Peptides against a protein of PDB entry 3EFO. Designs and how they scored, part 72

Target 1, 262 residues: chain A of PDB entry 3EFO
Amino acid sequence: SQLADLYKSCETDALINFFAKSAFKAVLHQPLKVIREILVNQTAHMLACYRKNCASPSAASQLILPDSMKVLPVYMNCLLKNCVLLSRPEISTDERAYQRQLVMTMGVADSQLFFYPQLLPIHTLDVKSTMLPAAVRCSESRLSEEGIFLLANGLHMFLWLGVSSPPELIQGIFNVPSFAHINTDMTLLPEVGNPYSQQLRMIMGIIQQKRPYSMKLTIVKQREQPEMVFRQFLVEDKGLYGGSSYVDFLCCVHKEICQLLN

## One batch from the design tools (peptide)

Design b1_p30_1_s1 (made by RFdiffusion4, then SolubleMPNN; from b1_p30_1, 15 letters changed)
Fold by OpenDDE base, seed 3:
Structure b1_p30_1_s1 (fold): chain B 262 residues (1-262), chain A 30 residues (1-30)
Amino acid sequence: as target 1 above (262 residues)
Amino acid sequence: SFEKELEENIKKLAEEMLELAAERVQELLR
């Protein structure tokens, strides 16, 4: 059907960008609660329409989505978990306003990265390879106390250090003997000059070169207070201030779909 | 039960979706 073709050809990335901009614009005129409800309803409605008009009959316990739309709910939840829509207390009003304005001008690619960050296990770096390490899912479950991770969302860059990070890597990156000696107040990595340091800096440079804005670097030690801010970028996880895990979100969406179709 | 089956299906689907999301962002910054 024509409708089926429309859903199959859906430009998910464009829709994500549209919903983000629409929601962030609406913040100025609508209560946050209403905006969040609208986003959830829109997500459920789109998916319900597809199921009703395009999907083969299936059990009520199944949620069938076209391939082109599979990531849409992910980004919708990320949008819902953004500080602009949740008003997280750890984020200043100015920062929230800044992010809102930036999103209003973001292209499709920028918005994707902004809402679902890249998380890289840099402790696995091969100094002899020019390849970037494979990104891991944005969840605390993917972190390791023995690991070092780089997170980037196009606006911010975080270097997360596990409490049991290898001293050799600490020395390589920071030129200090241990985790305890790392100064988290710095916003630039020292130019240590060893291969590992150079490789990390190169990776950071590559990431930066592809983004229109200069990303501020924040060094985060596990179990220190600033880690709480970092954890908010782990968008798959349950938020501290009202954001749902993706699984919980998807359950909610499914329930709403069922209500729409029954 | 229906509820248990639904929960499992949602979890599986969620994992698939999240894997796709992570892959996409990786490609974006590659």
Scores: peptide ipSAE 0.455, ipTM 0.887, DockQ to the pose 0.859; fails the geometry check
Fold by OpenDDE base, seed 4:
Structure b1_p30_1_s1 (fold): chain B 262 residues (1-262), chain A 30 residues (1-30)
Amino acid sequence: as target 1 above (262 residues)
Amino acid sequence: SFEKELEENIKKLAEEMLELAAERVQELLR
């Protein structure tokens, strides 16, 4: 059917870009609660329509999505968890406004990275490799107390350090003897000059070069208060101020789909 | 129970979807 073909040809990234801009525009005129409800409803309706008109019969306990739309709910939840829509107190009004304005001008690729950041386990970095380490999922469950992670979303760059991060890496990156000595007020990494430091800087440079905006670097220590800001970018997890985990979100969407189909 | 089965299915699907998302990000920044 024509509808089936439409869903097969659906570009999820374009849709997310559209929804993001629409939602961020609506923030100026509508309560956040209403905006969130609309986004959830839109997601459910799209998926319900597909199931009703395009999908083969399946058990009610299954959520069937076309491949082209399979990641749509993921990004939709990321959108819902964005600081612009949650208005978390850790983010200043000015910063929120700034991000909103930026998203309004973002292309599809930029918005994709913005809503689902890249999280890199740099503690596993091979100094001899020119390749970026494989990204891990944006969840606290993927972090390690012994690890060091770099998160980038095109606007912000975070260097997250576990409480038990290797002293040798700390020394290599910051030229300090221990985790406790790391100054989190710095916005630039020191030029230590060792291979690991150089490699990290190179990686950061590569990431930066691919983005249109200069990313602010924030150094984050695990279990310190500023980590709360970092956690906002772990988009799979439950938010501290009303955001849902992806699983919870997907459950909600599924329930709504079922209601629409009944 | 049906609810438990649903929850399990959702978790599995979520895992797949999230893995795909992470892969996409990696591709974007290559």
Scores: peptide ipSAE 0.448, ipTM 0.883, DockQ to the pose 0.873
Fold by OpenDDE base, seed 2:
Structure b1_p30_1_s1 (fold): chain B 262 residues (1-262), chain A 30 residues (1-30)
Amino acid sequence: as target 1 above (262 residues)
Amino acid sequence: SFEKELEENIKKLAEEMLELAAERVQELLR
């Protein structure tokens, strides 16, 4: 059907960009609660429409989505969890304003990365490889106390260090003997000169080169206060400021779909 | 139960969707 073709041809990334800009514009005129509700409803409506008009009948316990829309809810949840759409005192007005302004000017690719960051397990780096390590999902469940991870969203870059990070890697990256000796106030990695350090710097460079904005590096130690900020970028999780986990969000969307189809 | 089944299905789908998201961002930065 024409409708089915429309959904199949849906450009998810473009839609996310559109919704983001629309929502961020709406912040100036509408309450955040209303904006969030609209976004959820729009998500549910789109998926419900597909199910009703394009999908084969299925059990109510199943949410069937076309491939073209599979990631749409993911980004929608990420959008909903963005600080611009959250009213929390812990988030400064300046930060919200800054991010809002940036998103309003972002292209499709930039917005995609912004809402769902890249999280790289750099502790698994092959120093002989020029390839980037495979990204892991943006969830605390993917972190390891023994691991070191690099997170980038086009605006911020975080180097997260587990409490049990390998001393040899710490030495390789920071030229210090242990986790405790790492200075988290630094915004630049030292040029240690070993293969691991060089590889990490190369990766960081590659990530930066593809983005229009200079990303500030923040070094984050596990279980220290700055980790709270870092965790906000783990967009799959609930977060500290009232955002839903993706599973919870998807459940809510599913319920809305069912209501729409009943 | 229906609720349990739904939760399981949602979790499974969520995993798939999130994996796809992670893959997509990886491709973007390659």
Scores: peptide ipSAE 0.475, ipTM 0.893, DockQ to the pose 0.892; fails the geometry check
Fold by OpenDDE base, seed 1:
Structure b1_p30_1_s1 (fold): chain B 262 residues (1-262), chain A 30 residues (1-30)
Amino acid sequence: as target 1 above (262 residues)
Amino acid sequence: SFEKELEENIKKLAEEMLELAAERVQELLR
């Protein structure tokens, strides 16, 4: 059908960018509750329309999405979980204003990375390979106490270290003997000069080269207080400040779709 | 039950969608 063709040609990344900018503009003159409701409603309506007009008959327990829209709900949930739309007192007004202004000027690629960050398992680096490690999903379930991970969202870069991260890697990266000796106040990695350190610096450089903003490095130790900030970037998980896990969000969307179709 | 089936289906779909999201990010930064 013509409608099905439209969905197939849907540019998901452009829609995400549009919804983000629209919502962040609306915060200046509409209540946050209303904005969130509109975003959920828009998501549900788009998917409901597809199911009603394009999808083959299926059981009520099935949620069918076109390929072009498969990741749209993911980013919509990330948008809903953003500090600009949650407005919690734990986040400063300045930070909220800053993020809002940045998103208003972001291109499609920048907004995509901003809402769903890249999380790389640095502890798995092959120093003999020029390939970047495969990104893992942005969830605590994908972290390891024995691992070291690099997270980047285009604005911030975090190096997360598990409490049981290998001393050899710590020595290689920081030139200190153990986890306890790592200085989390530093914003630059030391130039240790070994292959592992060089590879990590190269990866960080590659990530930075494709972004318009200089990302400040924050070193985060597992179970320390600053880790709470880092966890906010694990967008699949339930948010600390009222955001839903993605599974919970998807359940909510499905319920809304059913209501629209009945 | 219907609820259990729905939950399982949603979880399965969610996993697929999230995997795709992670892959897209990787491609963007390559």
Scores: peptide ipSAE 0.480, ipTM 0.894, DockQ to the pose 0.876; fails the geometry check

Design b1_p30_1_s2 (made by RFdiffusion4, then SolubleMPNN; from b1_p30_1, 15 letters changed)
Fold by OpenDDE base, seed 1:
Structure b1_p30_1_s2 (fold): chain B 262 residues (1-262), chain A 30 residues (1-30)
Amino acid sequence: as target 1 above (262 residues)
Amino acid sequence: SFEEELKQNIEKLAEEMLELAAERVQELLR
């Protein structure tokens, strides 16, 4: 159908950018509760329309999405979990204003990375390979106490270290003997000069080269207080300040779709 | 139950969607 063709040609990335900017503009004139409701409603309406007009008959327990829109709910949930739309006292007014202004000027690619960060398992690096390690899902469940991970969202870069990260890797990256000796106040990695250090620096450079903003490096140790900030970027998980897990969000969307179709 | 079936279906779909999201961001930064 013509409508099905429209969904197939839907530019999801552009929609995400549009919804983000629209919502962040609206915060100046509308209550946050209303904005969140509108975003959920828009998501549900788009998917309901597809199901009603394009999808084959299916059980009520099935949620059917066109290929072009498969990731849309993911980013919508990330948008809803953003500090600009949550209005928590734990987040400063300055930080909220700063993020709002940045998003208002972001292109499609920048906004995509901003809302769903790249998380790389650095501990799995092959120093003989020029390929970047495969990104893992932005969830605590994908982290390992024995691992080292690099997270980047276009504005911030975090190097997260598990409490049981290999001393050999710590030595290779920081030139210190153990986890306890790592200085988390540093914003630059030392030039140790070994292959592993060089590879990590190369990866960081590649990530930075494609972004318009210089990302400041923050070193994060597992179970230390600053890790709480890092966890906010694990967008799949339940938000610290009231955001839903993605599964919970999807359940909510499904319920809304059913209501629209009845 | 219907509720359990729905939850299972959503969880499965969620996994697929989230995997796709992770893949997309990887491609963006390659």
Scores: peptide ipSAE 0.510, ipTM 0.906, DockQ to the pose 0.873; fails the geometry check
Fold by OpenDDE base, seed 4:
Structure b1_p30_1_s2 (fold): chain B 262 residues (1-262), chain A 30 residues (1-30)
Amino acid sequence: as target 1 above (262 residues)
Amino acid sequence: SFEEELKQNIEKLAEEMLELAAERVQELLR
């Protein structure tokens, strides 16, 4: 059907960009609760329409999405969990305003990275490789106390260190003997000069070069208070201040779809 | 129960979707 063709040709990233800009514009005029409800409703309506008009009959316990929209709910949840829409106290009003303004000017690719960051396990870095480590999912479940991770979303760059991160890597990156000695107030990595440090810097450089904005570097120690800011970027997880885990969000969407179809 | 089954199905689907998202990010930054 013509409608089916429309869904097949749907560009999820473009939709996310549109929804993001629309929502962030609406923040100035509408309560956050209303905006969130609208976003959920829009998601549910789109998927319900597809199911009703395009999808093959399936059990009510199954959520059917077209391939073109497969990741739409993911990004919608990420949007809902963004600090602009949650207004978490850990983020200053100025920072929130700044991010809002930036998103309003972002292209499709930029917005994709912004809402679902890249999380890299740099503790597995091969100094002989020129390739970036494979990204892991943005969830605390993918972190390791023994690991060091780099997170980038086009605006911010975080270097997260597990409490049990290898001392040799700490030494290699920071030129300090232990985790406790790491200064989290620094915004630049020291030029230690060893291969690992150089490789990390190279990776950071590559990531930065591909983005239009200079990313602020924040060093985060696990279990320290500033980690709360970092956790906001783990978009799959439940937020501390009203954000839903992706599973919870998807359940909510599914329920709403069912209601629409009944 | 139906609710449990639904949750399991959602979790499986979510896993797939999230993996796809992570892959997309990786491709974007290659």
Scores: peptide ipSAE 0.493, ipTM 0.901, DockQ to the pose 0.856
Fold by OpenDDE base, seed 5:
Structure b1_p30_1_s2 (fold): chain B 262 residues (1-262), chain A 30 residues (1-30)
Amino acid sequence: as target 1 above (262 residues)
Amino acid sequence: SFEEELKQNIEKLAEEMLELAAERVQELLR
């Protein structure tokens, strides 16, 4: 059908960009609660329309999405959990305003990365390979106390270190003997000169070169205060200030779809 | 029950969707 073709041709990335900009613009004129409700409603309506007109018959217990929009709810939940739409006490009004303005000017690719960051397991780096390590999902469940992870969202770059991260890697990256000796106030990695350091710097460089904004580097130690800020970028996890887990969000969307179709 | 089945289906779908999201962002930066 023509409608089915439309859904197949529709790109999730463009929709997310549109919804983000629309919502962030609306912040100036509407309460945050209303904006969030509208976003959920819009998502439900789109998916309800697909189910009604395009999807094969299925049980009510199944949530059906077109392939082109399969990740739409993921990004929608990330959008709903963003500090611009979900105010967080630790984030200043100025910072919220700054992020809002940045998103308003972001392209499709930029907004995609912004709402769902790249999380790389740096401790798995092969110094002999020029390939980037495989990204992991943005969840605390994917972190390990023995690991070192690099997170980038186009605006910020975090190097997260587990409390039991390998001393040899710490030495390689920071030129210090242990986790305790790492200075988290630094915004630049030292040029240690070993293969691991060089590889990490290369990776960071590659990531930076793909983005229009200069990303600030923040060193984060597990179980220290700055880790709370880092955890905000683990977008799959339940938020501390009202943000839903992805599963909870999908349940909410499904419920609304059923209401629309019944 | 219906609710249990729904939850299981959503959880399964969620995992698939989240995996796709992680893959997509990686491709974006390659």
Scores: peptide ipSAE 0.489, ipTM 0.901, DockQ to the pose 0.875
Fold by OpenDDE base, seed 2:
Structure b1_p30_1_s2 (fold): chain B 262 residues (1-262), chain A 30 residues (1-30)
Amino acid sequence: as target 1 above (262 residues)
Amino acid sequence: SFEEELKQNIEKLAEEMLELAAERVQELLR
């Protein structure tokens, strides 16, 4: 059907960009609660329409999504969890304003990366390979105390270090003997010159080259205060301020879909 | 129960969706 074709041809990334800009514009005129509700309702409505008009009948316990829309809820949840749409005293008005302004100017690709960051397990780097390591999901569950991870969202870059990070990697990256010796105040990695350091720098360079904004590097040690900021970028998680997990979000969306179809 | 089944299905789907998201961002930055 024409409708089915429409859903199949849906450009999820473009929609995400649209919703983000629309929501961020609406912040100036509407309460955050209303905006969040609208976003959830819109998500549910789109999925409900698909189910009603395009999908085969299925059990109510199943949420069926077309391939073209499978990632849409992911980004919608990320959007909802963005500081611009959160009313938390811990988030400064300046920060919200800054991010809002940036998103309003972002293209589709930029917004995609912004809302769902890239998280790379750099402790698994093959120094002989020019390929980027496979990204992992943006969740604390994917972190390891023995690991080192690079997170980038187009605006910020974080190098997260587990408390049990391999000393040899620490030495390779920072030219210090241990985790404790790492200076988290630095915003640039030293040019150590070994293959691992070179590879990491190359990766960082590749990431930066594709983005319009210069990303500030923040070095984060596990269990230290700055890690709290880093965790905010783990968009799959509930977050520090009682936000919903992605699963919880999907449950809510599903409930709304059912209500729309009943 | 229905609720349990639903939750399991949602969790499974969520995993798939999130994996896809991670893959997509990887491609974006390659």
Scores: peptide ipSAE 0.505, ipTM 0.903, DockQ to the pose 0.889; fails the geometry check

Design b1_p30_1_s3 (made by RFdiffusion4, then SolubleMPNN; from b1_p30_1, 16 letters changed)
Fold by OpenDDE base, seed 1:
Formats: structure tokens, C-alpha cells, sequence
Structure b1_p30_1_s3 (fold): chain B 262 residues (1-262), chain A 30 residues (1-30)
């Protein structure tokens, strides 16, 4: 059907950007609770409409999404978990205002990266390859104590080091003998000159070249206090302030869809 | 139970969706 084709060709990326900007504009004159409810409702309505008008008959236990819309709920959940839409006293007004203003000026690509960061397993780098390592899911479950990960969201760049990171890699990156010797106050990596260091710097450069803002580098050691800030960027996980898991979010959306279709 | 089955189905879909999201980010930065 024509409607099915419309959903199939849905511009999900543009829609996510639109919802983000609309919500961030609305915070100035509407309660946060209302804004969050609207976002969930809009998500449910779009998916319900697809199911009603485009999907083949299926069991009530199935949530069917067109390929073009499969990532929409992911970003919607990330949006809902953003500090701008959270009513928490721990979040400063300045930080909230700052992020709001930034998103209001972001293009589609920038907003996508902002809401769902890139997380790269740096410890898996092949110095003989010019290819970037495959990104992993933004969850603590994808981290390893033996690993080193680079996270970028277009505004910030983090280099996370597990407590059991290979000493050889630590020396290769920082020119220090061990994890304990890493200076987390640095904002630039030293030019050690070995292939691994050069490749890491190249990767960081590639990431930076594609973004309009200069990303400050933050070195993060596992189990140190600054790691808490880093964990906030693992958008798949429950937030520090009691946010729902993505599965729970989908369950909620599904329930609302069923209500709309009954 | 039916509820448990639904949860499992949603979990499966969630994994697929999140995998796609991670992949999409990678493609965006290429």
C-alpha cells in the first residue's frame, strides 16, 4: 500500500532531530512530565499506525516495526534520558541550558551522535590495518577490565581504561609503565611515536574532523571517581537517576500501542 | 506465561534495534 511505502521510506534521522529540537524548545513553557509523555505517545502512535495500516495480522505479543523505523525507539529513549528532559536537582541549570542550546543548533548527523555515542574498542586495534574498529553497543556490559575504549558524542571524547588494561598498550599510548602511572589530568595524548600510538591518534583525528566542535579529551580510569561521568554516556544502561532500561521502555511503548489498537 | 513470552520477544527485538543503532553510528563516522 501507499501508506506502507511511506513508512518504509520514513526519514527516521530527520524525525529524531525534529523531536529533539521540539522537545528542547518545549521545556521553556511546558512541564517536563508532559513533554516526556508526549514523546512516548508520539512514538507509540507512529508505531501503532504502522501496525494497523501496514502490518499483516500477527499475535498480540509481537511488536512489528518497519526497517526504516527500527532505530527510532532507541533514539527516543536516549532523548528521554537526556539531562535536559530530566527534573533532577543534581543537574545544574547551566548544564541543562548549555546542552539545550547546543542541540537546538545541531544538524541531523550531529544529533544522532550526540544521543547515541560511538564507542570503540581501542585495545583491538590492528596496527597493520587502516580500518576503524567496529563500534560496540553503548553499555557497560560491552566494556571489559582488560580493555581500552574510546567514546565520542561530538562534544566530548573519553578514553576509558580498564583496571587490567594491557601494560604494553598503556606504555604504547602514554609512555608509562602501568595503569597507576597514567595522568588523568592530561587533555592530549603524548606523541610516543610507535605504530599503536599513531593509529590511535589517527582514529581520534578522523572522528574530530567530521564534527563541528572541538572535542576535549578526558582520560578515565576504571573505578575512579571520574568514571561516573563517563558512565552517563552509556545510554543503553539505566541512568544514575533511576531511568528505565531500553527493554522496559519498549514494554511501555508496546502496552500503549495495544491500548491504541483496542 | 504469555507475559513472559512477550517480554522475551521484546528483548530479542531490543537487541536487534540496539545493534542497528551501534552500526548506524559507525557508518555515520565513516
Amino acid sequence: as target 1 above (262 residues)
Amino acid sequence: SAEEELRKNIEKLAEEMLDLAAQRVQELLK
Scores: peptide ipSAE 0.591, ipTM 0.924, DockQ to the pose 0.819
Fold by OpenDDE base, seed 4:
Structure b1_p30_1_s3 (fold): chain B 262 residues (1-262), chain A 30 residues (1-30)
Amino acid sequence: as target 1 above (262 residues)
Amino acid sequence: SAEEELRKNIEKLAEEMLDLAAQRVQELLK
């Protein structure tokens, strides 16, 4: 329909950016609970409006959305799980303030990456290829104890290492003999000089070059305390301090949509 | 139950939506 044609991907992206900035502005004047409720409500209203005006009648168990709008609730949940809107003791007040300020100045593309990070399986790198590895979903379910992953959101970069990461890769990246020898206090990778190290550095460089902000590297070992910070960026998963999994969020949104359409 | 079936359907949809999100990120950062 003509109305359906008004829902475009670019508009959805712009809307996400708008909601993010609006919410982050509101943090200083409204309780977080209220902000979260508003965001959920707005999500439900947007989807309900489409359902009512653009979609054919369907079963209540079915939520049919155009492709352009399918990612809207994803990013809304990511927004809700952001450290600015979800207080975490692991994140300092200064860091929260910093991120809030940055988002207020972000364009659409930057904000998208910020809310849904890029997660790359580094352990699958082909040193002979110039292609970046395919990004995986930001969930613990996509991690492997035998794997090494790079996460970037435009502001932070994490190198996550599984407890069973291959020693040869550890040696290649860090020039140390084992997982236990990796110094997580480092913010820079050593220049080991082997093809794998060079490829990883190249990838990191490519990611950095495309972003307006310099990303500090954090090395994270699986099962160590700093991993908790890393897991905050696995936006699909449940949060430790009140954040919902995407499925739970979508269930909540669906319930509200049904209420609006009844 | 009806609620269980609904959740299953939502989970399926969620997977599709999340796949799209991950794909978008990849496209953005090629």
Scores: peptide ipSAE 0.582, ipTM 0.923, DockQ to the pose 0.795; fails the geometry check
Fold by OpenDDE base, seed 3:
Structure b1_p30_1_s3 (fold): chain B 262 residues (1-262), chain A 30 residues (1-30)
Amino acid sequence: as target 1 above (262 residues)
Amino acid sequence: SAEEELRKNIEKLAEEMLDLAAQRVQELLK
């Protein structure tokens, strides 16, 4: 049935992309508040429809989702927290416009990466392995002061350095003796030539090669001003300027679902 | 309370959802 098709994984991905583009298009003609409300409503309606037509009877206090739609609310929340839909003074109007235009042309894969970035623990690299380190969740809770992380969303690439990053790794990557000596104005990593540096560069190359846009590298030191920009890409965290935590978002969605079904 | 229980359940579900999202991104970049 047509209804069943809506709950396929591929359809869910397509819908996420559609909602993103629709919302970004609507920015030109609708208030942001209205757009956000529509997105929440759309999320609730889709999930409510599933419960009504496909799910077994359950308590109102339970939020039941099919596997194919489990990621839908995640991306919807990420969309809601995007700088295009949230007023963030730290992001220029030009940058917001640029991102909006890019998303309008993105396919499913590109948009998904854009809204939920890849965050890699670089400090865990095994120079003998050809495998990428396992990505971690895009949250501050996954960062460590002793760690080094690479974040990429298809448009930007960040290398985040904890204040207590190992000097050996700093030396390996930047060829400087300590955290304090790292120049954050650079947009390219030096060619140090050691295995660790080579591995990191390879990883960055792989990430870049698969994306249609050239990603500028930004080096970010923990507790320095540019880190605030970096934190905007930690999409799971509550934003400083009106973005909800994912849990809060789900609570809101659940409430709306109940209203629709009752 | 019922509200507290609901939030707890949502938190659990949220973790699962977010884990899936992170995994999907990883797959895109392979």
Scores: peptide ipSAE 0.586, ipTM 0.926, DockQ to the pose 0.815
Fold by OpenDDE base, seed 5:
Structure b1_p30_1_s3 (fold): chain B 262 residues (1-262), chain A 30 residues (1-30)
Amino acid sequence: as target 1 above (262 residues)
Amino acid sequence: SAEEELRKNIEKLAEEMLDLAAQRVQELLK
């Protein structure tokens, strides 16, 4: 339908950007609880409108969305889980203010990456390949104690290392013999010069090149305190302080949709 | 139960959505 055609990917992306900026602006004048409720309602409303006007009648148990809109709830949930709106204690007020200001000036693509980061399994790198490794879902369930992952959201870059990450990779990246020897205070990777290190640096460079802001690199060891900050960027996971899983979020949205359609 | 069935359906959809999101991010960076 004509209306269905309006729900293109570009429109969805624009909406996400709009909702983000609107919410972040609203933080200055409205309680977070209210903002969160509004976002949920807006999500439900958008989806309900589609179902009502574009979708064939279906059982209430089915949430039918066009492919172009399927990511909308994802990003809305990510928005809800953003540190600006969650007010995580691990993030300073200054940091939240900083991020808020940045988002207010972000374009569509930048905001997308910001809300749903790219998580790359670095331990699977093929030094003979020029292709980037396939991104994995931003969830702890996708991490491995034996793995090394790079997370980037346009503002921050994290290199997460599992407690059992391969020593040879650690040596290749950091020029140290083991996980325990990695200095997490560093913000730059050493120039080791081996193919693996070069490949990683290249990947990081590619990611950085496409972003308007210089991303600070943070080295994160699994099970150390700084990992808590890293986990905040695993946007699919439940929040540390009462945040809902994505499934729970969808259940909530579904309930709202049903209420709107009834 | 109907509720359980609904949740299962939502879970399935959620996985699809999240996969798409991850894929989309990858595409944005290409």
Scores: peptide ipSAE 0.589, ipTM 0.924, DockQ to the pose 0.791; fails the geometry check

